# Peptides against a protein of PDB entry 2QAS, part 54

Target 1, 120 residues: chain A of PDB entry 2QAS
Amino acid sequence: PPEDLMQYEAMAQDALRGVVKAALKKAAAPGGLPEPHHLYITFKTKAAGVSGPQDLLSKYPDEMTIVLQHQYWDLAPGETFFSVTLKFGGQPKRLSVPYAALTRFYDPSVQFALQFSAPE

## One batch from the design tools (peptide; made by RFdiffusion4, then SolubleMPNN)

Design b2_p18_2_s4 (from b2_p18_2, 7 letters changed)
Fold by OpenDDE base, seed 4:
Structure b2_p18_2_s4 (fold): chain B 120 residues (1-120), chain A 18 residues (1-18)
Amino acid sequence: as target 1 above (120 residues)
Amino acid sequence: PPPVYDPFSGKEIANGLG
């Protein structure tokens, strides 16, 4: 098959990452997500730009999945990454995750799913 | 607390019932 020098697949993936960014911006708006929408977000913990508590990231050496539903605070969806405060073991902790680190996005309420190729 | 899992994917949810 011909070589795709345009890299359309990568373009498509980046466009779909935009869906995640847009969804998070909705989640960050006053009142949060409209019920019953909530988000499961999976990302590579060792991807460049991922930051958070060392003990937490050590617990998930490959991927971790977070849920944004009833308890999330200070969600800040930037242009290249988002940050959010969640409770882990009852303790609030801050995570910062580049969109490029995402491997899965899922809204169970409507069974909307996206999968991404992320750096290993 | 015991782990919480996404029933659709089987993945553990790090922040539990968040």
Scores: peptide ipSAE 0.439, ipTM 0.882, DockQ to the pose 0.631
Fold by OpenDDE base, seed 5:
Structure b2_p18_2_s4 (fold): chain B 120 residues (1-120), chain A 18 residues (1-18)
Amino acid sequence: as target 1 above (120 residues)
Amino acid sequence: PPPVYDPFSGKEIANGLG
């Protein structure tokens, strides 16, 4: 097969990461996500730019999946990363995750799923 | 509390029933 010098797959992946960013911006708007929409987000915890409590990240040395449904606060979807406060073990903790670290995005309410390649 | 899982992927949800 011919060599793809345009790297269309990478372009498509970047575009799809844009979908996640857009979805998070909707989630960050007043009132949050329209029910019953909610988001399962999986990311590589050791990817560059990922930050959060050491104990939490140590618990998930490879990948971590979070849910944004009923309990999320101060969701801040930036251009390259998003940050959000979630409760882990009952304690509020702040996570910062670059979109490039994502490996999976899923909205169970409509069964919309995206998968991404992320740095090892 | 017991772990919560994504029924589609089987992945554990870190923030539980959040």
Scores: peptide ipSAE 0.445, ipTM 0.884, DockQ to the pose 0.677
Fold by OpenDDE base, seed 2:
Structure b2_p18_2_s4 (fold): chain B 120 residues (1-120), chain A 18 residues (1-18)
Amino acid sequence: as target 1 above (120 residues)
Amino acid sequence: PPPVYDPFSGKEIANGLG
C-alpha cells in the first residue's frame, strides 16, 4: 500500500483515546455512569506515568484490567491521565493511569470496544 | 474471593466485582 505520510492511524488512535477520557469524565460526574454502562479498562502497567501500589503492579507485570462499575471512588479524569480508587482484595488502593498506557477500553453493556497501541 | 474475568476478552479483572 502507499506510504501514509499523514499518519492517519495514529491520529485516529489519539482521537479514540479521547473517547476514553470523555467516558471517564461521564463516570466521574455526580451520579456516575448511566446504568447499565460500565467500563473495563486495560493498560500496560509498566508504561511511563503509571503509578500505584508496588505489590499490585508487581502482580500484573504486563497489563491489568480494571472495572469501573459499582465500586470506584474519587475518579479524577485529567487531560493526560486519570486516577481512581478501587478495591483490590477488599482494600482500597489508588491508581494513576495515563491514557497513553491504555490498550483496551470496553463497555460490556453495549459491547463497545476500542483497542490501542501502547508502549511496552 | 476467586478471580473475576471479562467474558468477552477472557482477561482477569484486577478489582474483581468492583
Scores: peptide ipSAE 0.449, ipTM 0.886, DockQ to the pose 0.644
Fold by OpenDDE base, seed 1:
Structure b2_p18_2_s4 (fold): chain B 120 residues (1-120), chain A 18 residues (1-18)
Amino acid sequence: as target 1 above (120 residues)
Amino acid sequence: PPPVYDPFSGKEIANGLG
């Protein structure tokens, strides 16, 4: 088949990353996500720009999945990355994740799923 | 506490029940 020099798939993926950003902005709004919506987010922990507690990231050397439902605080969805405070083992910890590091986005309430390629 | 998994993907949810 002919070679796609326009890289349309990559363009589409980037556009769809915008869906994640928009969803997180809704989650960060007063009152949070409208029930029963909640978000499962998977990202590569070694991707550029990912930051968080060393011990936590070491536990997940490849990828990590977090859920935003009942217990998340100070969700800050920026233009290129989002940061959020979550509890791990009962302890609040701050994560910062670039949208480019995401590999999966899922809202079980409506079975809406997105998958992305991310650097290893 | 025991780990929690996403029934759709089978992936462990790092922050549990969240």
Scores: peptide ipSAE 0.455, ipTM 0.889, DockQ to the pose 0.642

Design b2_p18_3_s1 (from b2_p18_3, 10 letters changed)
Fold by OpenDDE base, seed 3:
Structure b2_p18_3_s1 (fold): chain B 120 residues (1-120), chain A 18 residues (1-18)
Amino acid sequence: as target 1 above (120 residues)
Amino acid sequence: MIEEILKAAEEFEAAQLA
């Protein structure tokens, strides 16, 4: 059987991760996301590079999902990770998540979904 | 794969709501 030395599947997956980064950059632009678009982002809380409040991350030992719709601040989508301030229990908390830690992405407004494999 | 994700959309429970 032929062996794929080009690793096309990996390249395709990396391109799809780029969609999430691009979407977050749109969300961070002045005015935010165009209504009714909003994003559900799921990531591995123990993945390398993930940082945030200890109590919050401890509550979600495997994965957690955050929503970016009306209550998000200082969204900073970098090239390898993004950071954002969200409220949990009424308290603002900062999260930093590498794109490589993502496992799911969903925009309910247009039913657009993506799934990724992430390191433990 | 996409179909399975959409079917499991109800599992998207935001942490901010917990």
Scores: peptide ipSAE 0.233, ipTM 0.702, DockQ to the pose 0.250
Fold by OpenDDE base, seed 1:
Structure b2_p18_3_s1 (fold): chain B 120 residues (1-120), chain A 18 residues (1-18)
Amino acid sequence: as target 1 above (120 residues)
Amino acid sequence: MIEEILKAAEEFEAAQLA
C-alpha cells in the first residue's frame, strides 16, 4: 500500500486522547461527572512525565489503572497532562499523568472504551 | 483505524482497590 505521509493514524489517536482530556475536564467541573459515569484510566508508569510517590509507582513497573468515581480530589486536567489526588491504602497520593502515557480509557456506565499506543 | 481503537473492555483492575 502507498506510504501515508499525512500520518492519519497518529492524528486519529491524538484526537481520541482528546476525548479523555474532555472527559476529565467534565469530571473536574463543579458536581463532578454526571452519575453514573465514572472513569478507569490506564497508563504506562515509566512514560516520560509520569510522576508520583516512588513507593506506589514501584508496585506497577509497567502499567497502572486508576478509577475516578467516589474518592478523588483536586483533579486538574491540563492541556498535556492531568493531576489528581487518590487514596491508596487510606493514604492520599498525588499523581501526574501525561495524556501521551495513556494506554486505556473506560467508562463502565456506558461501556465506552479506548486504547492507545504509549511510550514503553 | 478508529474502529480498531474503539473497543469494549471486559475488566479493569484499579490500583486503589489492589
Scores: peptide ipSAE 0.232, ipTM 0.697, DockQ to the pose 0.166
Fold by OpenDDE base, seed 4:
Formats: sequence, structure tokens, C-alpha cells
Structure b2_p18_3_s1 (fold): chain B 120 residues (1-120), chain A 18 residues (1-18)
Amino acid sequence: as target 1 above (120 residues)
Amino acid sequence: MIEEILKAAEEFEAAQLA
């Protein structure tokens, strides 16, 4: 096929990452996501900017999936990354994830899914 | 392409449930 000098794929992915950011902002608003919406977010744990408990990140050397539905606190969706407190094994832990580290986004309530290529 | 990005996802295993 012809060479794409416009790099439409990259532009599309950047735009779609914006959808994830917008969705997280809705989730962070008072009242949270409207039922029955909830989010499954997968990201590369070794990507630049990813921050969290060493033991947790070590358990998932490649990718990790988190769910935002009932048990999440202090969700802070910034411009380049979001942070959130989740419970793992009953213990609250803080995660900071750049949008660029995301590889998958899914809302099973409406079967809306997105996939991205994330840097190593 | 966009249509390939918007494919339906398989089942997910959340880390909080592990």
C-alpha cells in the first residue's frame, strides 16, 4: 500500500487517547460514572512515567489492568497522566499512569473498546 | 486503521481482583 506521510494512524491514536482522558474526567466528577458504565484500563507497567508500589508493579512486569467501578478514590485525571487510589488485597495503593502508557480501554456496559501502541 | 483500533475487546482480568 502507499506510504502514509500524513501519519494518520498516529493522529487517530492521539485523538482516541483524548477519549480516555475525557472518560476519566467524567469518572472523577461528583457522582462518578453514570450507571452502569465502568472502565477497564490496561497499561504498560514499565512505560516512562508510570508510578506505583514496587511490589505491585513487580507483580505485573508487562501490562496491568485496573477497573474503575466501585472501589476507586481520589481519581485525578491530568493533561498527560492520571492518578488514582485503588485497593489491592484490601490495601489502598496510589497509581500514576501517563495516557501514553495505555494499551487498552474498555467499557463493558456498552462494549466500547480502544487499543493503543504504547512505548516500552 | 481506526476500524482496527475500535475492535471489541476480550475479557479483562483486573489487578484488584487478583
Scores: peptide ipSAE 0.229, ipTM 0.696, DockQ to the pose 0.183
Fold by OpenDDE base, seed 2:
Structure b2_p18_3_s1 (fold): chain B 120 residues (1-120), chain A 18 residues (1-18)
Amino acid sequence: as target 1 above (120 residues)
Amino acid sequence: MIEEILKAAEEFEAAQLA
């Protein structure tokens, strides 16, 4: 098969990561996500740039999934990463996740899914 | 790929619920 010197697949992946960023920006806007939309986001916990409570991240040595539905606060979707406050065991914790660390994105309300390759 | 994710979607478990 012919060799793809343009690396279209990689470009497509970057574009799709943009979908996640855009979705998070919608979620961060006043009023949050339009119901019934909610997001399941999976990421590599050891990827560069990922930060959060050590005790929490230690429980998930490979990947962890967070859900943005009813309880999320101060969602800040930046250009390269997003940060958000979520409750774990009733306690609010701040997570910072680069978009490059994402491996899965899913919105059950409309069954929209994306999968990405992420650095370890 | 998408089909695989959709099929496994039921396996999603949020860390907040753990």
Scores: peptide ipSAE 0.224, ipTM 0.704, DockQ to the pose 0.263

Design b2_p18_3_s2 (from b2_p18_3, 7 letters changed)
Fold by OpenDDE base, seed 2:
Structure b2_p18_3_s2 (fold): chain B 120 residues (1-120), chain A 18 residues (1-18)
Amino acid sequence: as target 1 above (120 residues)
Amino acid sequence: MIAEIEAAAEKFLAAQKA
């Protein structure tokens, strides 16, 4: 196929990452997501900028999937990353994930899915 | 309500493939 000097795929990927950011901003707004919408977000745990409890991240050396539905607190979707508090083993833990670290996004309620390439 | 991340991941994959 002909060479794509515009790098459309990369631009599209960035635009689609914006969908995740926008969705998270909706989720962070008062009242949260409109039911029954909820989000499954998968990211590379070793990607630059990812931060959280060492014991937690070490358990998931490659990718980790979090669900934002019933138990999440202080969701803060920034421009380059989002942070959220989730309970693991009943204990609240804070995670910070750059959008660039995302590999998958899914809303089961409407079966909307996105996949992204992220640094290993 | 999903209590475990691994369980959530499994359900996510299952739902994605469904």
Scores: peptide ipSAE 0.029, ipTM 0.637, DockQ to the pose 0.128
Fold by OpenDDE base, seed 1:
Structure b2_p18_3_s2 (fold): chain B 120 residues (1-120), chain A 18 residues (1-18)
Amino acid sequence: as target 1 above (120 residues)
Amino acid sequence: MIAEIEAAAEKFLAAQKA
């Protein structure tokens, strides 16, 4: 079969990562997401640009899923990455995740799911 | 696919909420 030199699939995935960014921007707005919407976000913990507590990230050497529902603070969705404060073991932890590091996005309230290819 | 995502998500959710 012919080789796709345009890399349309990659372009499509990048466009869909924009959906995640847009969803996070809605989540960051006053009042948060409209109930019962909430987000499960999975990312490669060793991807370039991922930042957070070493001890926390070390527990998840491959990928990690975070949930944005009720207990999250200072969600800041930028153009290339987002950051958010979540509690782990009762302690607030700041995570910074590039959209390029995402592998899964899911909103169980409407069963909307996206999967992405991300570097190991 | 969705079921697998939910299963994995639930595991990490427990860790997050703990």
Scores: peptide ipSAE 0.028, ipTM 0.639, DockQ to the pose 0.575
Fold by OpenDDE base, seed 5:
Structure b2_p18_3_s2 (fold): chain B 120 residues (1-120), chain A 18 residues (1-18)
Amino acid sequence: as target 1 above (120 residues)
Amino acid sequence: MIAEIEAAAEKFLAAQKA
């Protein structure tokens, strides 16, 4: 088959990462996500740019999934990464995750799913 | 894929809520 010099697959993946960014921006808007929408976001914890409490990230050396439904605060979806405060063990933890670190995105309410390849 | 994602997501849901 012909060689794709346009790298359409990569462009498509970037566009799909944009869906996650857009969804998070909706979630960050006043009132949060419209019920019953909620998000499961999985990312590589060792990916470049991922930051958070060392103890927390150490518990998940490969991937970590966070859920944005009722218990999330100060969601800040930037252009290259998003940050959010979640509770773990009853304690608020701040996480910063580059969109490039994402491996899965899922909204169970409408069964919308995306899968991404991230650096191993 | 969806089932796998749901299963994986569920594992961390409890940890986040706890």
Scores: peptide ipSAE 0.029, ipTM 0.650, DockQ to the pose 0.571
Fold by OpenDDE base, seed 4:
Structure b2_p18_3_s2 (fold): chain B 120 residues (1-120), chain A 18 residues (1-18)
Amino acid sequence: as target 1 above (120 residues)
Amino acid sequence: MIAEIEAAAEKFLAAQKA
């Protein structure tokens, strides 16, 4: 096949990462997501810029999925990464995840799904 | 309500297949 010098696939994925960012900004706005919308977000735990409790990240050496529905606090969607507080084993933990680290995004309420390639 | 990450991951995969 002809060589794609434009790298359209990469550009498309970057654009679609913007959908995740926009969705998170909606979630962080007053009132949160309109029910029944909620978000499943999967990311590479060893990707550059990912930060959180060492014990938690060590438990998931490849990737992990977080759910933003009811049990999340202080969601802060920035331009390059988002941070959020979640409870693990009943204890609040702060996670910071670059959008570039994302591998999956899903809203089961409307069956909207995105999948991304992320660096190892 | 999803309480653990493992359960959340499984539910996520199940939802994708639905």
Scores: peptide ipSAE 0.027, ipTM 0.617, DockQ to the pose 0.128

Design b2_p18_3_s3 (from b2_p18_3, 8 letters changed)
Fold by OpenDDE base, seed 3:
Structure b2_p18_3_s3 (fold): chain B 120 residues (1-120), chain A 18 residues (1-18)
Amino acid sequence: as target 1 above (120 residues)
Amino acid sequence: AIAEIEAAAAAFEAAQAA
């Protein structure tokens, strides 16, 4: 087949990752997400730019899913990554996740789900 | 490839308690 030198698939990935970024910006606004909306976000833990507590990331060597619903703090959705504080085992921990590391996004309230390709 | 899929909340195992 002909060789794609435009990298259209990568462009499409970037555009659709923008949906997640926009949703997180809504979640970070005063008052948070409008009920009953909440977000499940899955990402590759070994992807470049992912950071968090070593013990937590070691527990999830491939993928990790977090939920943003009732207990999240200091959500900061930047242009290339977002950071958020969540509780694991009752302890608050800070995660930083590039949008490029995402593999799944889901809002159960309206059954909206996206699936992404991410580097291994 | 990027795709929109039909999924259920039960298919997602969250790292933290809901």
Scores: peptide ipSAE 0.141, ipTM 0.692, DockQ to the pose 0.206
Fold by OpenDDE base, seed 1:
Structure b2_p18_3_s3 (fold): chain B 120 residues (1-120), chain A 18 residues (1-18)
Amino acid sequence: as target 1 above (120 residues)
Amino acid sequence: AIAEIEAAAAAFEAAQAA
């Protein structure tokens, strides 16, 4: 096939990452996500810009999945990354995850799923 | 596949439950 100098596939991937950002913005708005929607988000823990407790991240050397449903606090979806407070072992911990680090997104309520290529 | 809208067949395991 002809050479794609526009890099449409990359643009499409970026657009789909925008879906995650938009979903998180809805989750962060007053009232949160409309029931029964909830989000499973998987990301590369070693990707540039990922930050959180060292002990937690070291427990997941490749990827980890977080769920945003009932117990999440101070969700802050920025333009390039989002941050959120979640409980692990009963302890609240803050995570910051660039959208570029995402590998999977899923909303079980409507079986909506996305997959992404992420930096190593 | 990467960058596609689809229905997922696989389950997700949340870290909060670990």
Scores: peptide ipSAE 0.159, ipTM 0.685, DockQ to the pose 0.211
Fold by OpenDDE base, seed 2:
Structure b2_p18_3_s3 (fold): chain B 120 residues (1-120), chain A 18 residues (1-18)
Amino acid sequence: as target 1 above (120 residues)
Amino acid sequence: AIAEIEAAAAAFEAAQAA
């Protein structure tokens, strides 16, 4: 096949990461996501910029999936990363995840799914 | 409400496969 010197796939992936960012911004708006929308987000836990409790991240050496539906707080979607508080074992934990670390995004309510290549 | 994230992950896999 012809050589793609434009790197269209990478550009498309970056654009699609923008969808996740926009979705999270909607989720962070007053009232949260419109029912019944909710978000499943998978990311590489060892990707640059990922931060959270060590005891939590240690349980997920490769990828971790979080869900933003009813039990999330202080969602802060920045331009390059988002942070959110979620409960694990009943305890609130703060996570910070760069959009570049994402590998999957899914909204079951409309069966909208995205997959991404993330740094290993 | 989702009780545990791990359970949510399983649900995600199931939903993705559905």
Scores: peptide ipSAE 0.048, ipTM 0.664, DockQ to the pose 0.127
Fold by OpenDDE base, seed 4:
Structure b2_p18_3_s3 (fold): chain B 120 residues (1-120), chain A 18 residues (1-18)
Amino acid sequence: as target 1 above (120 residues)
Amino acid sequence: AIAEIEAAAAAFEAAQAA
């Protein structure tokens, strides 16, 4: 096939990552997500820019999935990454995840799903 | 590859519940 010098696939990925960013911004607004919407987000834990407790990330050498529904705090969706406080084993922990690290996004309430190719 | 799925059925294991 012809060489794609426009890198359309990458552009499409970036556009769809924008959906996740926009959804998180809605989630961070006062009142949170409108019921019954909630978000499952999967990301590569070793991707550049991912940060969090070492003991937590070490449990997930490849990917981990977080859910944003009832137990999340201080969600801060920036332009290139989001950060959020979640409970793991009952303990609050802060995660910072670049949108580029995402591999899956899902809202079960409306069965909306996205899948991404993230850096290894 | 990227994919978007309408009316998708997927399984997720949330880390918070682990």
Scores: peptide ipSAE 0.148, ipTM 0.686, DockQ to the pose 0.209

Design b2_p18_3_s4 (from b2_p18_3, 9 letters changed)
Fold by OpenDDE base, seed 2:
Structure b2_p18_3_s4 (fold): chain B 120 residues (1-120), chain A 18 residues (1-18)
Amino acid sequence: as target 1 above (120 residues)
Amino acid sequence: MIAEIEAAAAAFEAAQAA
């Protein structure tokens, strides 16, 4: 097939990562996401820039899925990464995830799904 | 309400399959 010198796929995925960022910014706003919207986010745990408790990340050597619905705190969506506090086993833990590490995004309320190729 | 991430992951898979 013809060689894509424009790298449209990469451009498209980068643009779509912007959707996740925008969604998280809405989630971080006062009042949170408008009901019944909630977010499932999957990311490569070993991707550059991913940060969190070692015991937690070690439990998920490849990918990890987090849900932002009822129990999330201090969501801080930056321009290149977001951080959030979630409870695991009842204990709050902070995660920092670059948008580039994302592999899946889903909002079940409207069945909106995105998939990304994240660097390994 | 999803309390644990593993349960959330399972729910996610199920949701995408639906």
Scores: peptide ipSAE 0.043, ipTM 0.641, DockQ to the pose 0.129
Fold by OpenDDE base, seed 3:
Structure b2_p18_3_s4 (fold): chain B 120 residues (1-120), chain A 18 residues (1-18)
Amino acid sequence: as target 1 above (120 residues)
Amino acid sequence: MIAEIEAAAAAFEAAQAA
């Protein structure tokens, strides 16, 4: 078949990452997500721009999944990345994740799921 | 690859619970 010199798949992936950004902005608004909505977010821990505690990231050498439901604080969804404070083993830790690092997004309440190809 | 699919919550293991 003919070669795609426009790279349409990459364009589509970037557009769909906008859904995650929009969902996080809703989650960050006063009152948070409307019940029973909650988010599972998976990302490549070694992707450029990912930041967090070294011990935590080392535990997940490839991918890591976080859940935003009842135990998250200071969610800040920027235009290129989001940051959030979560508890791991009872200890609060800050994570910063570029949208480009995402590989999966899921809301169990409505069984809505997205998958992405993320650069290493 | 990009996809919008159905999935099960059991397929996602949250790090906070690890």
Scores: peptide ipSAE 0.130, ipTM 0.686, DockQ to the pose 0.217
Fold by OpenDDE base, seed 1:
Structure b2_p18_3_s4 (fold): chain B 120 residues (1-120), chain A 18 residues (1-18)
Amino acid sequence: as target 1 above (120 residues)
Amino acid sequence: MIAEIEAAAAAFEAAQAA
């Protein structure tokens, strides 16, 4: 096939990452996610821009999945990344994750799933 | 690659539960 100089696949990926951003913005709005919606988000822990406690990230050298359902606080979905406070071992910890680092997104309530290619 | 994945809740291991 001819060479794609428009990079349509990359554009489509970015658009679909926008779905995650939009979903998180809904989750961050007053009242949170409408029941029974909840979000599983998987990301590459070593991707550029990912930040959080070193001890936590060290436990997940490749990918990490977080769930946003009941135990999350201060969700802040920015334009290029989101940050959120979650409890790990009973301790609140802040994570910051660029949308570009995402590899999977899933809402079990409606079986909506997305998969992305993320930076190595 | 963009893909719609077939997944179940059980396939996602949340780090908070670890």
Scores: peptide ipSAE 0.168, ipTM 0.695, DockQ to the pose 0.245
Fold by OpenDDE base, seed 5:
Structure b2_p18_3_s4 (fold): chain B 120 residues (1-120), chain A 18 residues (1-18)
Amino acid sequence: as target 1 above (120 residues)
Amino acid sequence: MIAEIEAAAAAFEAAQAA
């Protein structure tokens, strides 16, 4: 097949990662996401820039999915990564995830889903 | 490798519920 020197697929993925960033910014705004919208986000736990409790990340050596619905706090969507506080086993934990580490994004309320390729 | 994208409905299990 012909070579794509423009790298359109990567370009498109980057644009779609922007959708995730935008969605998170909406979630972080006053009032949060409009009900019944909520987000399921899957990411590679060993990807560069991923940060969180060692015990938690070690439990998920490949990927883990978090949900942003009712139990999330201090969501801070930056330009290259987002951080958020979630409860695991009743204990609040802070996670920092680069958008580049994401592999899946889903909003069950409208069945909107995106899948991305992330370096292993 | 060239990154790929795809949109499709799927099921998800949250870590908070694990």
Scores: peptide ipSAE 0.140, ipTM 0.671, DockQ to the pose 0.161

